# Designs tried in a protein design run: peptides against a protein of PDB entry 6UG1. Part 14

Target 1, 304 residues: chain A of PDB entry 6UG1
Amino acid sequence: SNEERKRRKYFHMLYLVCLMVHGFIRNEWINSKRLSRKLSNLVPEKVFELLHPQKDEELPLRSTRKLLDGLKKCMELWQKHWKITKKYDNVGLYMRTWKEIEMSANNKRKFKTLKRSDFLRAVSKGHGDPDISVQGFVAMLRACNVNARLIMSCQPPDFTNMKIDTSLNGNNAYKDMVKYPIFWCEVWDKFSKKWITVDPVNLKTIEQVRLHSKLAPKGVACCERNMLRYVIAYDRKYGCRDVTRRYAQWMNSKVRKRRITKDDFGEKWFRKVITALHHRKRTKIDDYEDQYFFQRDESEGIPD
Target 2, 301 residues: chain A of PDB entry 6UG1 as posed
Amino acid sequence: SNEERKRRKYFHMLYLVCLMVHGFIRNEWINSKRLSRKLSNLVPEKVFELLHPQKDEELPLRSTRKLLDGLKKCMELWQKHWKITKKYDNEGLYMRTWKEIEMSANNKRKFKTLKRSDFLRAVSKGHGDPDISVQGFVAMLRACNVNARLIMSCQPPDFTNMKIDTSLNAYKDMVKYPIFWCEVWDKFSKKWITVDPVNLKTIEQVRLHSKLAPKGVACCERNMLRYVIAYDRKYGCRDVTRRYAQWMNSKVRKRRITKDDFGEKWFRKVITALHHRKRTKIDDYEDQYFFRRDESEGIPD

## One batch from the design tools (peptide; aimed at target 1 I25 A276)

Design b1_p11_7_s2 (made by RFdiffusion4, then SolubleMPNN; from b1_p11_7, 6 letters changed)
Fold by OpenDDE base, seed 4:
Structure b1_p11_7_s2 (fold): chain B 304 residues (1-304), chain A 11 residues (1-11)
Amino acid sequence: as target 1 above (304 residues)
Amino acid sequence: SIEDLVKELLS
């Protein structure tokens, strides 16, 4: 019905706000001064120097290569720190079906919200789910004065799916779900004027995204619970930015059709949400990023 | 607060 379509859009919007607020709160928690002091001690001086290379005026690429090597060593150090990777409770922050939502509304499952103190303890001990691990890695880089962002791929229910039964069939559902991350890191490269993508936990990869990312979900089974639609970046100064354009090869032709921003009302609403979560002034880093997104929109073309 | 922000965004 038209009513069910309206209900699913509204619930998608509400769920998206709750996810984006969750990302904001986790970004505040990883700015903890107590956590920063503990995590800085995991990084030896030689690795700190690689994270902060001098500018090579002859070949800026040499400075980028040092930064990339420093980030690789930080991923190795982080793996040594992290002792226990817990499975997600149920589906974690991956996408729920409409049936799962309806069933969960009837069951008052007390979501045991992790307290800030418990999160800081989990990161300090190296015990938690993959999301806590990624968030802790971002905290370690920030403790080393690296301009690292927390990235969250927000997974609200698909309001474009009008099927009544959206049950997912399959014994491998968890394996396919966790194949791609929901949280990762970006690091600002001051030499190339680009964000470097870092997945320290799942794919254990570092990439300089040009046209496509390894972190973008591929295949039907993986996309059932992880649909790339809302990739939100949270920086150390409480900036909030939509960075979906980086990770979406087909933003205009495919991804936009699955977003609330497919119409003018949804675009204006989503812009209000981003603005409300963005607690810093604009910088030249934002200008370089917007220029990159513009070039990516031009290179994709407008779908006919 | 974050609660006020959520209320404002849902209004």
Scores: peptide ipSAE 0.032, ipTM 0.766, DockQ to the pose 0.214
OpenDDE base, seeds 1, 2, 3, 5: peptide ipSAE 0.031, 0.027, 0.032, 0.032; ipTM 0.763, 0.734, 0.762, 0.764; seed 2 fails the geometry check

Design b1_p11_7_s3 (made by RFdiffusion4, then SolubleMPNN; from b1_p11_7, 7 letters changed)
Fold by OpenDDE base, seed 1:
Structure b1_p11_7_s3 (fold): chain B 304 residues (1-304), chain A 11 residues (1-11)
Amino acid sequence: as target 1 above (304 residues)
Amino acid sequence: SIVDLVKELLS
């Protein structure tokens, strides 16, 4: 019905706000001064120097290469620190079906909310789920004075899916779900004026995204619980930005149709949500990023 | 509060 379509749209909006607020809270927690002091001790001086290369005036690419090598070494150090990767309870923050949402509303399952103290202990010990591990890695980079963002791929239920039964088939559902991350890192390269993408936990990869990312879900089974629609960046100064354009090859033709921002009402509403979570002034870094997004929109073109 | 923000953003 038209009523069920409206209900699913509004529930998607509520769920999206809750996810974006969760990302904001986790971004605040990883700014803990106590955690920062502990995590800085994981990074030896030689690796710190690679994270902060001098500008090569002849070939700025040499400075970018040092930064990339420093980030690679930080990923290796992080793997040594992280002792226990826990499985997600149920589906974690991956996308739920409409049926799973209705069943969960009927089941009085007390979701045990992780407290700030428990999170800081988990990161500090190297024990937790992959999301806690990524968030801890961002905290370690921030402890080394690196301009690192926490990235969250928000997975609200698909309001464009009007099927009643959306039960997912089969035993491989968990493997397919966790094939691509929900959380990752971005690092500002001051030499190339670009964000570097870092997945320290799942794919263990560093990339300079031009047209497509390795972190973008591929294949039907992987996309069932991980639809790239709302990739939100949280910086160390409590900035909040939509960076979906970086990771979406087909933003205009495919991704926009699955977003609340497909219509003017949804666009205006989503801008209000971003604005409410954005607690810093604009910077030249935002100008370079917006220029990159503009060039990506022009290069994709308007879908016919 | 987060609740107030959610109410304001859904109003």
Scores: peptide ipSAE 0.031, ipTM 0.752, DockQ to the pose 0.202
OpenDDE base, seeds 2, 3, 4, 5: peptide ipSAE 0.030, 0.031, 0.028, 0.030; ipTM 0.744, 0.753, 0.726, 0.741

Design b1_p11_7_s4 (made by RFdiffusion4, then SolubleMPNN; from b1_p11_7, 6 letters changed)
Fold by OpenDDE base, seed 1:
Structure b1_p11_7_s4 (fold): chain B 304 residues (1-304), chain A 11 residues (1-11)
Amino acid sequence: as target 1 above (304 residues)
Amino acid sequence: SIEDLVQELLS
């Protein structure tokens, strides 16, 4: 019905706000001065120097290569720190079906909300789920004065899916779900004027995204619980930005159709949510990023 | 409205 379509759209919007607020809160927690002092001790001076290379005026690419090598070494150090990767309880922050949402509303399952103290202890010990591990890695880079963002791929229920039964049947459902991350890192390269993508936990990869990312889910089974629609970046200064354009090859032709921003009402509403979570002034880094997104929109073209 | 609920959740 038209009413059920409206209900699913509204529930998607509410769920998206809750996810974006969760990302904001986790981004605040990883700015903990106590955690920063502990995590800085994991990074030797030689690795710190690679994270902060001098500008090579003859070949700026040499400075970028040093930064990339420093980030690779930080990933290796992080793997040594992280002792226990816990499985997600149920599906974690991956996308739920509409049926799972309805069933969960009937079941008074007390979700144990992780407290700030428990999170800081988990990161500090190296014991937790993959999301806590990525968030801790961002905290370690920030402790080394690296301009690192927490990236969250928000997975609200698909309001474009009007099927009543959306049950996902499959023996490998968990493996397919966790094949691609929900959380990752971006690092600002001041030499190339671009964000570097870092997945320290799942794919253990560093990339300079041009047209497509390795972190973008591929294949039907992986996309069932991980649809790239809302990739939100949280910086160390409490900036909040939609960076979906970086990771979406087909933003205009495919991704936009599954976003709340497909219509003017949804676009205006989503801009209000981003603005409310964006607690810093605009910077020249935002100008370079917006220029990159503009060039990506022009290169994709307008779908016919 | 959902806008009011967003304001309450973001306040």
Scores: peptide ipSAE 0.029, ipTM 0.739, DockQ to the pose 0.506
OpenDDE base, seeds 2, 3, 4, 5: peptide ipSAE 0.028, 0.028, 0.027, 0.026; ipTM 0.742, 0.732, 0.736, 0.716; seed 2 fails the geometry check

Design b1_p11_8 (made by RFdiffusion4)
Pose (drawn by RFdiffusion4):
Structure b1_p11_8 (pose): chain A 301 residues (1-169, 173-304), chain P 11 residues (1-11)
Amino acid sequence: as target 2 above (301 residues)
Amino acid sequence: EYEELIEELME
């Protein structure tokens, strides 16, 4: 019914707001001073110097390389620090079906509250699922004074799914791509470096294609790329989906609430509500990348 | 505070 269609659109908006706000608060917890000081001693002087390379006037590229080596070394040592990697209970934060949600609302059960202290304890011990692990990795980079963003792929239920049944054909297929990952700024190449230290264990300087964007019909059942939100040290919130969307204006726009005008205005209201800093020059360099990327997409196939 | 913010954004 057209009524159920409208409810799905609203609940989608609601669940999306909640997800994005959780990203905002979790990013706040990541900045915890007490935790940052402990995680900093995990980084040797050698690697620390690689994370803050000297300006190389003759060839800025060398500085970028040193940072990449540093980022690689950090990924490695984080693989060692993180001793216990849990499985997501049930579905984690991956996209759920309308049927699954309706049924979760029906069954109330008992839910162990988490809070901030328990999160900190878990990151310091090295116990958690991949989301906690990557988030802790970002906290470590921040304790070393690197401009690290936390990236979250918000996976609200699909408001474009009109079906009354909504059934699907596996765990391994869900976890193929991450919900959380990291970006780090390169002041030499003036670009954001994508880092996934937990799932794909890769570092990529995304230009026109990214390894992180999910592929194949089976894998996209639980992970439909729509809203890639970046949170930074100074409490910025930017929609970074353009970096990770091969066909943004075609394939992805149909799945976002921003396809109509009311949707874009509303979405902007939330981003602004979550962006608690003023514009820096880095924001301009990023907008320039997005503009060029937006103009290079062209006609679809 | 966050609940109020969500409610305000949904209005």

Design b1_p11_8_s1 (made by RFdiffusion4, then SolubleMPNN; from b1_p11_8, 6 letters changed)
Fold by OpenDDE base, seed 4:
Formats: structure tokens, C-alpha cells, sequence
Structure b1_p11_8_s1 (fold): chain B 304 residues (1-304), chain A 11 residues (1-11)
């Protein structure tokens, strides 16, 4: 019905706000001074020097290569720190079906919201789910004065799915779900003027995204609970930016159709959400990033 | 507060 379409759209919007606020809160928690002091001790001086290379004026790529090597060593150090990777409770922050939402509305299961103190303890011990692990890795890089962003792929229910039953049938549902991350890291490369993508936990990869990312879900089964639609970046200064364009090869032709921003009302509303979560002034880093997104939009073209 | 932000964004 038209009413059910409206209901699903509004519920998608509400759920998206709750997810984006969750990312904002986690980004605040990883700025903990107590956690920073503890995590800085995990990084030896030689690795710190690689994270802060001198600018090579002749070949800026040499400086980028040192930074990439420093980030690789940080991933290895993080794996040594992290002792226990817990499975997600149910689906974690992956996408729920409409049926699962309707069934959960009847079951007042108190989501045990992890307290800030418990989160800081989990990161400090190296015990938690993959999301806590990624968030802790971002905290370690920030403790080393690296300009690291927390990235969150927000998974609100698909308001474009009008099927009544959206049950997922599959024996490997959990493995397919966790194949791609929901949280990862970006690091600013001041030499190339680009963001470096770092997944320290799931795929254990570092990439310089050009046209596509390894972190973008591929295949039907993986996309059932992880649709790349709202990739939000949270920086150390409480900046909030939509970085979906980096990770979406087909932003205009495919991804936009699955977003609330497919129409002018949704675009204006989503901009208000981003603005409300963006607590810093614009910087030259934002200018370089916007220029990159513009070039990617021109290169994709506007679908006819 | 996070709650005020949610309330402002849902208005």
C-alpha cells in the first residue's frame, strides 16, 4: 500500500538517525584521554616515525609509502593487542529485515547498551566484537597523533523493499553477513592529499581507493544485510561527513536509488542530519575531499 | 544531549 511505503520510509529515516548518533557517540568515546595514554604505549618509536614521515619534496610518494608501512605495522601491533573477537549478538548493526523489525517491536528485548566505562575496558583489554576492535584501532592511531577517522556504513532497513516477507533463507547467513565490515578507518595522507582506507580487523587491508573499494559488499548474499548506502566519517574534531561516494562505484546509477536522498525532500533532510552531527569548521582537507567526490561524479556521469 | 538531537532531527 501507499501507507506501508510511507511507514517504511519514515522508519528508515528514524533508524538512520539512531545509527548516525551511535557512530557519533562511539567517536566521542575513542577520544578518551585515559584510553589514548594506554594505547600510545602499544606503538614503538620506529613505528611512530613511519606514521610521521618527513615530506619528500622530490617524490611525495616516498612519504606516502612510509605512512602505509607504518599503518601496516600498526595493524600487526593491533592484532597482537586484540585477544578475543566476540561474535555479534544476533546481527549487530547489520541490516535487519522488515519482518525482524516487526517481530522485535513485540519483544521489548532491552538492548544492553554498552556503557562508556565498559567500552573503554573492552578496548583496553582487547576483548570485544569487531566494531569495538576497529573503534579501538582508530583510538590507537589518534593516540599517535594520526588524523584517523572512524567510518561507519549505516544499515537502516531497506525502504525500497516492499515485500511483505523479507525473511532471509540461508545456512551461511552469519558468514555472509560478516564478510564485509560495518566499521573501518580512514587516515589522512597529507602528501597525496587523499584519505587512505584501513580495515584492521575484517579484511585486514589498506587501500587507496580510486574507483572501487575492497570493502564494498559484493554478491547477493553479502548485500542482504550489508548494503553500501550511507558511509559516514567521524573525525577526531567531531566532524561528520558523508563519504559514500568514495566507496560507491555506481553512486548516481545504483546507490542513490536506495537512499533517502533520492528526492529533494530526503536530500534536504539528510543534510540537516549531517549538519547537526558536524561540530567543526570546514578545513582544506574537506576541500580536497569534495574535489575528489566531484571528479568521481563527473567520471561516473549523470544517468539519463 | 543525544536525545535532544534526535528530537530536533525528527521535528
Amino acid sequence: as target 1 above (304 residues)
Amino acid sequence: SVQKLIEELLK
Scores: peptide ipSAE 0.034, ipTM 0.769, DockQ to the pose 0.700
OpenDDE base, seeds 1, 2, 3, 5: peptide ipSAE 0.028, 0.030, 0.028, 0.027; ipTM 0.725, 0.749, 0.725, 0.723

Design b1_p11_8_s2 (made by RFdiffusion4, then SolubleMPNN; from b1_p11_8, 3 letters changed)
Fold by OpenDDE base, seed 4:
Structure b1_p11_8_s2 (fold): chain B 304 residues (1-304), chain A 11 residues (1-11)
Amino acid sequence: as target 1 above (304 residues)
Amino acid sequence: EVEELIEKLLE
């Protein structure tokens, strides 16, 4: 019905805000001074020096290579620190079906909201789910004075799916779900003027995204619970930015159709949400990033 | 700001 379409759109909007606020709160928690002091001790001086290379004026690429090597070593150090990777409770922050939402509304399952103290303890011990692990990795890089962002792929229910029954059939549902991350890291490369993508936990990869990312879900089964639509970046200064354009190859032709921003009302609304979560002034880093997004939009073209 | 935005979404 038209009413059910409206209901699903509004529920998608509410759920998206709750996810974006969750990302904001986790980004505040990883700025903990107590956690920073503990995590800085995991990084040897030689690795710290690689994270902060001098600018090579002859070949800036040499400085980027040192930074990439430092990030690789940090990922290895983080794996040694992290002792227990817990499975997600149910689907974690992956996308729920409309049927699962309706059934969950009837079951007042108190989500045990992880307290800040419990999160800090989990990261400090190296015991938690993959999301806590990624968030802790971002905290370690920030403890080493690296400009690291927490990235969150927000998975609100698909308001474009008008099927009544959206039950997911399959024995491998969990493996397909967790094949791609929901949380990852970006690191600012001051030499190339680009963000470096780091997945320390799931794919254990470092990439310089050009046209496509390894972190973008591929295949029907993986996309059922992880649809790339809202990739939000939270920086150390409480900046909030939509970085979906980096990870979406087909932003204009495919991804936009699945976003609330497909119409003018949704675009204006989503901009208000981003603005409310963005607690810093604009910087030259934002200018370089916006220039990159513009070039990516021009290179994709306008879909006919 | 975030709380006000949540309140305006619940109205």
Scores: peptide ipSAE 0.028, ipTM 0.734, DockQ to the pose 0.350
OpenDDE base, seeds 1, 2, 3, 5: peptide ipSAE 0.032, 0.026, 0.025, 0.024; ipTM 0.778, 0.742, 0.719, 0.719; seed 1 fails the geometry check

Design b1_p11_8_s3 (made by RFdiffusion4, then SolubleMPNN; from b1_p11_8, 5 letters changed)
Fold by OpenDDE base, seed 4:
Structure b1_p11_8_s3 (fold): chain B 304 residues (1-304), chain A 11 residues (1-11)
Amino acid sequence: as target 1 above (304 residues)
Amino acid sequence: SVEELIKKLLE
């Protein structure tokens, strides 16, 4: 019905706000001074020097290569620190079906919201789910004065799916779900003027995204609970930015159709959400990033 | 607060 379409759209909007606020809160928690002091001790001086290379004026790529090597060593150090990777409770922050939402409305399961103290303890011990692990890795890089962002792929229910039953049939549902991350890291490369993508936990990869990312879900089964639609970046200064364009090869032709921003009302509303979560002034880093997104939009073209 | 932010974003 038209009413059910409206209901699903509004529920998607509410759920998206709750996810984006969750990302903001986790980004605040990883700025903990107590956690920073503890995590800085995991990084030897030689690795710290690689994270802060001198600018090579002749070949800036040499400085980028040192930074990439430093980030690789940080991933290895993080794997040594992290002792226990817990499975997600149910689906974690992956996408729920409409049926699962309706069934959960009847079951007042008190989501045990992880307290800030428990989160800081989990990161400090190296015990938690993959999301806590990624968030802790971002905290370690920030403790080393690296300009690292927390990235969150927000998974609100698909308001474009008008099927009544959206049950997922599959024996490997959990493996397919966790094949791609929901949280990852970006690091600012001051030499190339680009963000470096770092997945320290799931794919254990570092990439300089050009046209596509390895972190973008591929295949029907993986996309059932992880649709790349709202990739939000949270920086150390409480900046909030939509970085979906980096990870979406087909932003205009495919991804936009699955977003609330497909119409002018949704675009204006989503901009208000981003603005409310963005607690810093604009910087030259934002200018370089916006220029990159513009060039990617021109290169994709506007679908006719 | 987070609640005030949610309220302000839903208004």
Scores: peptide ipSAE 0.033, ipTM 0.760, DockQ to the pose 0.699
OpenDDE base, seeds 1, 2, 3, 5: peptide ipSAE 0.028, 0.028, 0.028, 0.028; ipTM 0.719, 0.739, 0.723, 0.725

Design b1_p11_8_s4 (made by RFdiffusion4, then SolubleMPNN; from b1_p11_8, 5 letters changed)
Fold by OpenDDE base, seed 2:
Structure b1_p11_8_s4 (fold): chain B 304 residues (1-304), chain A 11 residues (1-11)
Amino acid sequence: as target 1 above (304 residues)
Amino acid sequence: EVEKLIKELLS
């Protein structure tokens, strides 16, 4: 019905806000001074120097290479620190089906909300799910004064799916679900004036994304619980930015159709959500990023 | 605080 379509759209919006607020809260928690002091001790001076290379005036690419090497070594150090990767309880923050939502509404499952103290302990001990691990990695980079963002791929239920009973085929569901991350890191490269993508936990990869990322879910099975629609960046200064354009090859032709921002009402609403979560002034880094997104929009073209 | 923000964003 038209009412069910409206209900699913509204529930998608509510769920998206809750996810974005969750990302904001986790971004605040990883700014913990107590955690920062502990995590800075994991990074030896030689690696710190690689994270903060001098500007090579002859070849800025040499400075970027040092930063990339420093980030690689930080990923290796993080793997040594992280002792226990817990499986997600159920589907974690991956996308739920409408049926799962309806069933969960009937089951008063007490969502055990992880307390801040428990999160900080988990990161400090190296015991937690992959999301906690990525968040801890961002905290470690921030402890080393790296301009690292927490990236969250928000997975609200698909309001464009009007099917009631999309039973996901159960058996391979977890492996396919966790094939691509929900959380990752971006690091500002001051030399190239670009964000470097870092997945320290899942794919263990570092990318300089031009047109497409390895972190973008591929294949039907992986996209069932992980649809690239809302990639939100949370910086150390409580900035909040939509960075979906970086990771979406087909933003205009494909991704936009699955977003609340497909219409003017949804665009205006989503801008209000971003603005409410954005607690810093604009910077030149935002200008370079917006210029990159503009060039990507022009290069994709307007879908006919 | 978060509940106020959610209420403000959904109002």
Scores: peptide ipSAE 0.035, ipTM 0.771, DockQ to the pose 0.834
OpenDDE base, seeds 1, 3, 4, 5: peptide ipSAE 0.029, 0.034, 0.034, 0.030; ipTM 0.739, 0.770, 0.769, 0.741

## One batch from the design tools (peptide; aimed at target 1 F111)

Design b1_p12_1 (made by RFdiffusion4)
Pose (drawn by RFdiffusion4):
Structure b1_p12_1 (pose): chain A 301 residues (1-169, 173-304), chain P 12 residues (1-12)
Amino acid sequence: as target 2 above (301 residues)
Amino acid sequence: SLVEAALEHIFE
């Protein structure tokens, strides 16, 4: 019914707001001073110097390379620090079906509250699922004074799914791509470097294609790329989906609430509500990348 | 109930 259609659109908006806010608060917890100081001693002087390379006037590229080596070394040592990698209970933060949600609302059960202290204890011990692990990795980079963003792929239920049944054909298929990952700023190449230290264990300087965007019909059942939100040290919130969307104006726009005007205005209201800092020059360099990327997409196939 | 279930799922 058209009524159920409208409810799905609203609940989608509601769930999305909650997800984005969770990203906002979790990013705050990541900045915890007490935790940052402990995680900093995990980084040797050698690697620390690689994470803060000297300006190389003749060839800025060398500085970028040193940072990449540093990022690689950090990924490695984080693999060692993280001793216990849990499985997501049930579905984690991957996209759920309308049927699944309706049923979760029905069954109230008992849910162990988490709070901030428990999160900190888990990151210091090295116990957690991949979301906690990557988030902790970002906290470590920040304790070393690197401009690290937390990236979250918000996966609200699909408001474009009109079906009354909503059934699907695997765990391994869900976890192929991450919900959380990291970006780090390169002041020499003036670009954001994508880092996934937990799932794909890769570092990529995304230009026109990214390894992180999910592929294949089976894998996209639980992970439909729509809202890639980046949170930074100074409490910025930017929609970074353009970096990770091969067909943004075609494939992805149909799945976002921003396809109509009311949707874009509303979405902007939330981003602004979550962006608690003023514009820096880095924001301009990023907008320039996005503009070029937006103009290079062209006609679809 | 839907809102409660969503909040419990996201934050707990």

Design b1_p12_1_s1 (made by RFdiffusion4, then SolubleMPNN; from b1_p12_1, 4 letters changed)
Fold by OpenDDE base, seed 4:
Structure b1_p12_1_s1 (fold): chain B 304 residues (1-304), chain A 12 residues (1-12)
Amino acid sequence: as target 1 above (304 residues)
Amino acid sequence: SLLEALLNHIFN
């Protein structure tokens, strides 16, 4: 019905706000001074120096290569720190079906919310789910004075899916779900004027994304619970930015059709949500990023 | 409520 379409759209909007607020809160928690002091001790001086190379005026690429090597060594150090990767108790922050949402509304399960103290303890011990691990990795880089962002791929239910039953009949549903991350890191490269993508936990990869990312879900089974639609970046200064354009090859032709921003009302609403979560002034880094997104929009073209 | 279920799912 038209009413059910409206209900799913509004529920998607509410869900998206709550996910974005969750990302904001986790981004505050990883700024903990107590956690920072503990995590800085994991990074030896030689690796710290690689994270902070001098600018090579002749060949800025040499400085970028040192930074990339430093980030690789940080991933290796993080793997040594992290002792236990817990499975998600359910689907974590992956996309739920409409049926799962309706069934969960009837279940008064008191979910035990992870408190800030429990999160900080989990990161310090190296015990937690993949999301906690990624968030802790971002905290370690921030402890080393690296301009690292927490990235969150927000997975609200698909308001464009009007099927009544959306049950997922997959024998490998969990493996397919966790094949691609929901959280990752970006690091500012001051030499190339670009964000470097870092997945320290899932794919264990570093990328300089141009047209496509390895972190973008591929295949039907993986996309059932992980649809690339809202990739939100949270920086150390409480900036909040939509960075979906980096990771979406087909933003205009495919991804936009699955976003609330497909119409003018949704675009204006989503901008208000971003603005409410963006607690810093604009910087030259934002100008370089917006220029990159503009060039990516021009290169994709306007869909017919 | 649906909101409480949502909040519980997002924070857990």
Scores: peptide ipSAE 0.028, ipTM 0.729, DockQ to the pose 0.778
OpenDDE base, seeds 1, 2, 3, 5: peptide ipSAE 0.028, 0.028, 0.026, 0.026; ipTM 0.732, 0.729, 0.696, 0.720

Design b1_p12_1_s2 (made by RFdiffusion4, then SolubleMPNN; from b1_p12_1 with V3L A6L E8R)
Fold by OpenDDE base, seed 4:
Structure b1_p12_1_s2 (fold): chain B 304 residues (1-304), chain A 12 residues (1-12)
Amino acid sequence: as target 1 above (304 residues)
Amino acid sequence: SLLEALLRHIFE
């Protein structure tokens, strides 16, 4: 019905806000001074120097290569620190079906909310789910004075899906679900004036995204619980930015149709959400990023 | 809570 379509749209909006606020809170927790002091000790001086190369005036690419090598070594150090990767409880922050949402509303299960103290302990011990591990990795880079962002791919239920959800097939569903991450890292390269993408946990990859990312879900089964629609970046200064354009090859033709921002009302509303979560002044880094997004929009074209 | 403040600000 038209009413059910409206209900799903509003529920999607509410769920999206809750996810974005969750990302904001986790981004605050990883700024813990106590955690920072502990995690900085994981990074030896030689790796710290690679994270902070001098600018090569002849070939800025040499400085970027040092930073990339430093980030690779940080991923290796993080794997040594991390002892236990727990499975997600149920589907974690991956996309739920409408049926799963309706069934969960009837279940008065007390969600054990992970407290800040429990999170900091989990990161410090190297015990937790993949999301906690990625968040801890961002904390380690921030402890080394690296301009690292926490990235969250927000997975609200698909308000464009009006089908009655058939049961997603059981056992293979978890492997397909976790094939691509929900959380990852971005690091500012001051030499190339670009964000470097780092997945330290899932794909264990570092990339300089041009047109496509390895972190973008591919295949029907993977996209059932991980649909790239809202990739939100949280920086060390409590900035909040929509970076979906980086990871979406087909933003205009495909991704926009699945976003609340498909219409003017949704665009204005989503800008209010971003503005409410953005607690810093604009910087020249934001100008370079917006210029990159503009060039990507021009290169994709407007779908006819 | 931050969530409640954000929800008010976004839905008002």
Scores: peptide ipSAE 0.035, ipTM 0.746, DockQ to the pose 0.069
OpenDDE base, seeds 1, 2, 3, 5: peptide ipSAE 0.034, 0.028, 0.028, 0.027; ipTM 0.744, 0.729, 0.729, 0.722; seed 2 fails the geometry check

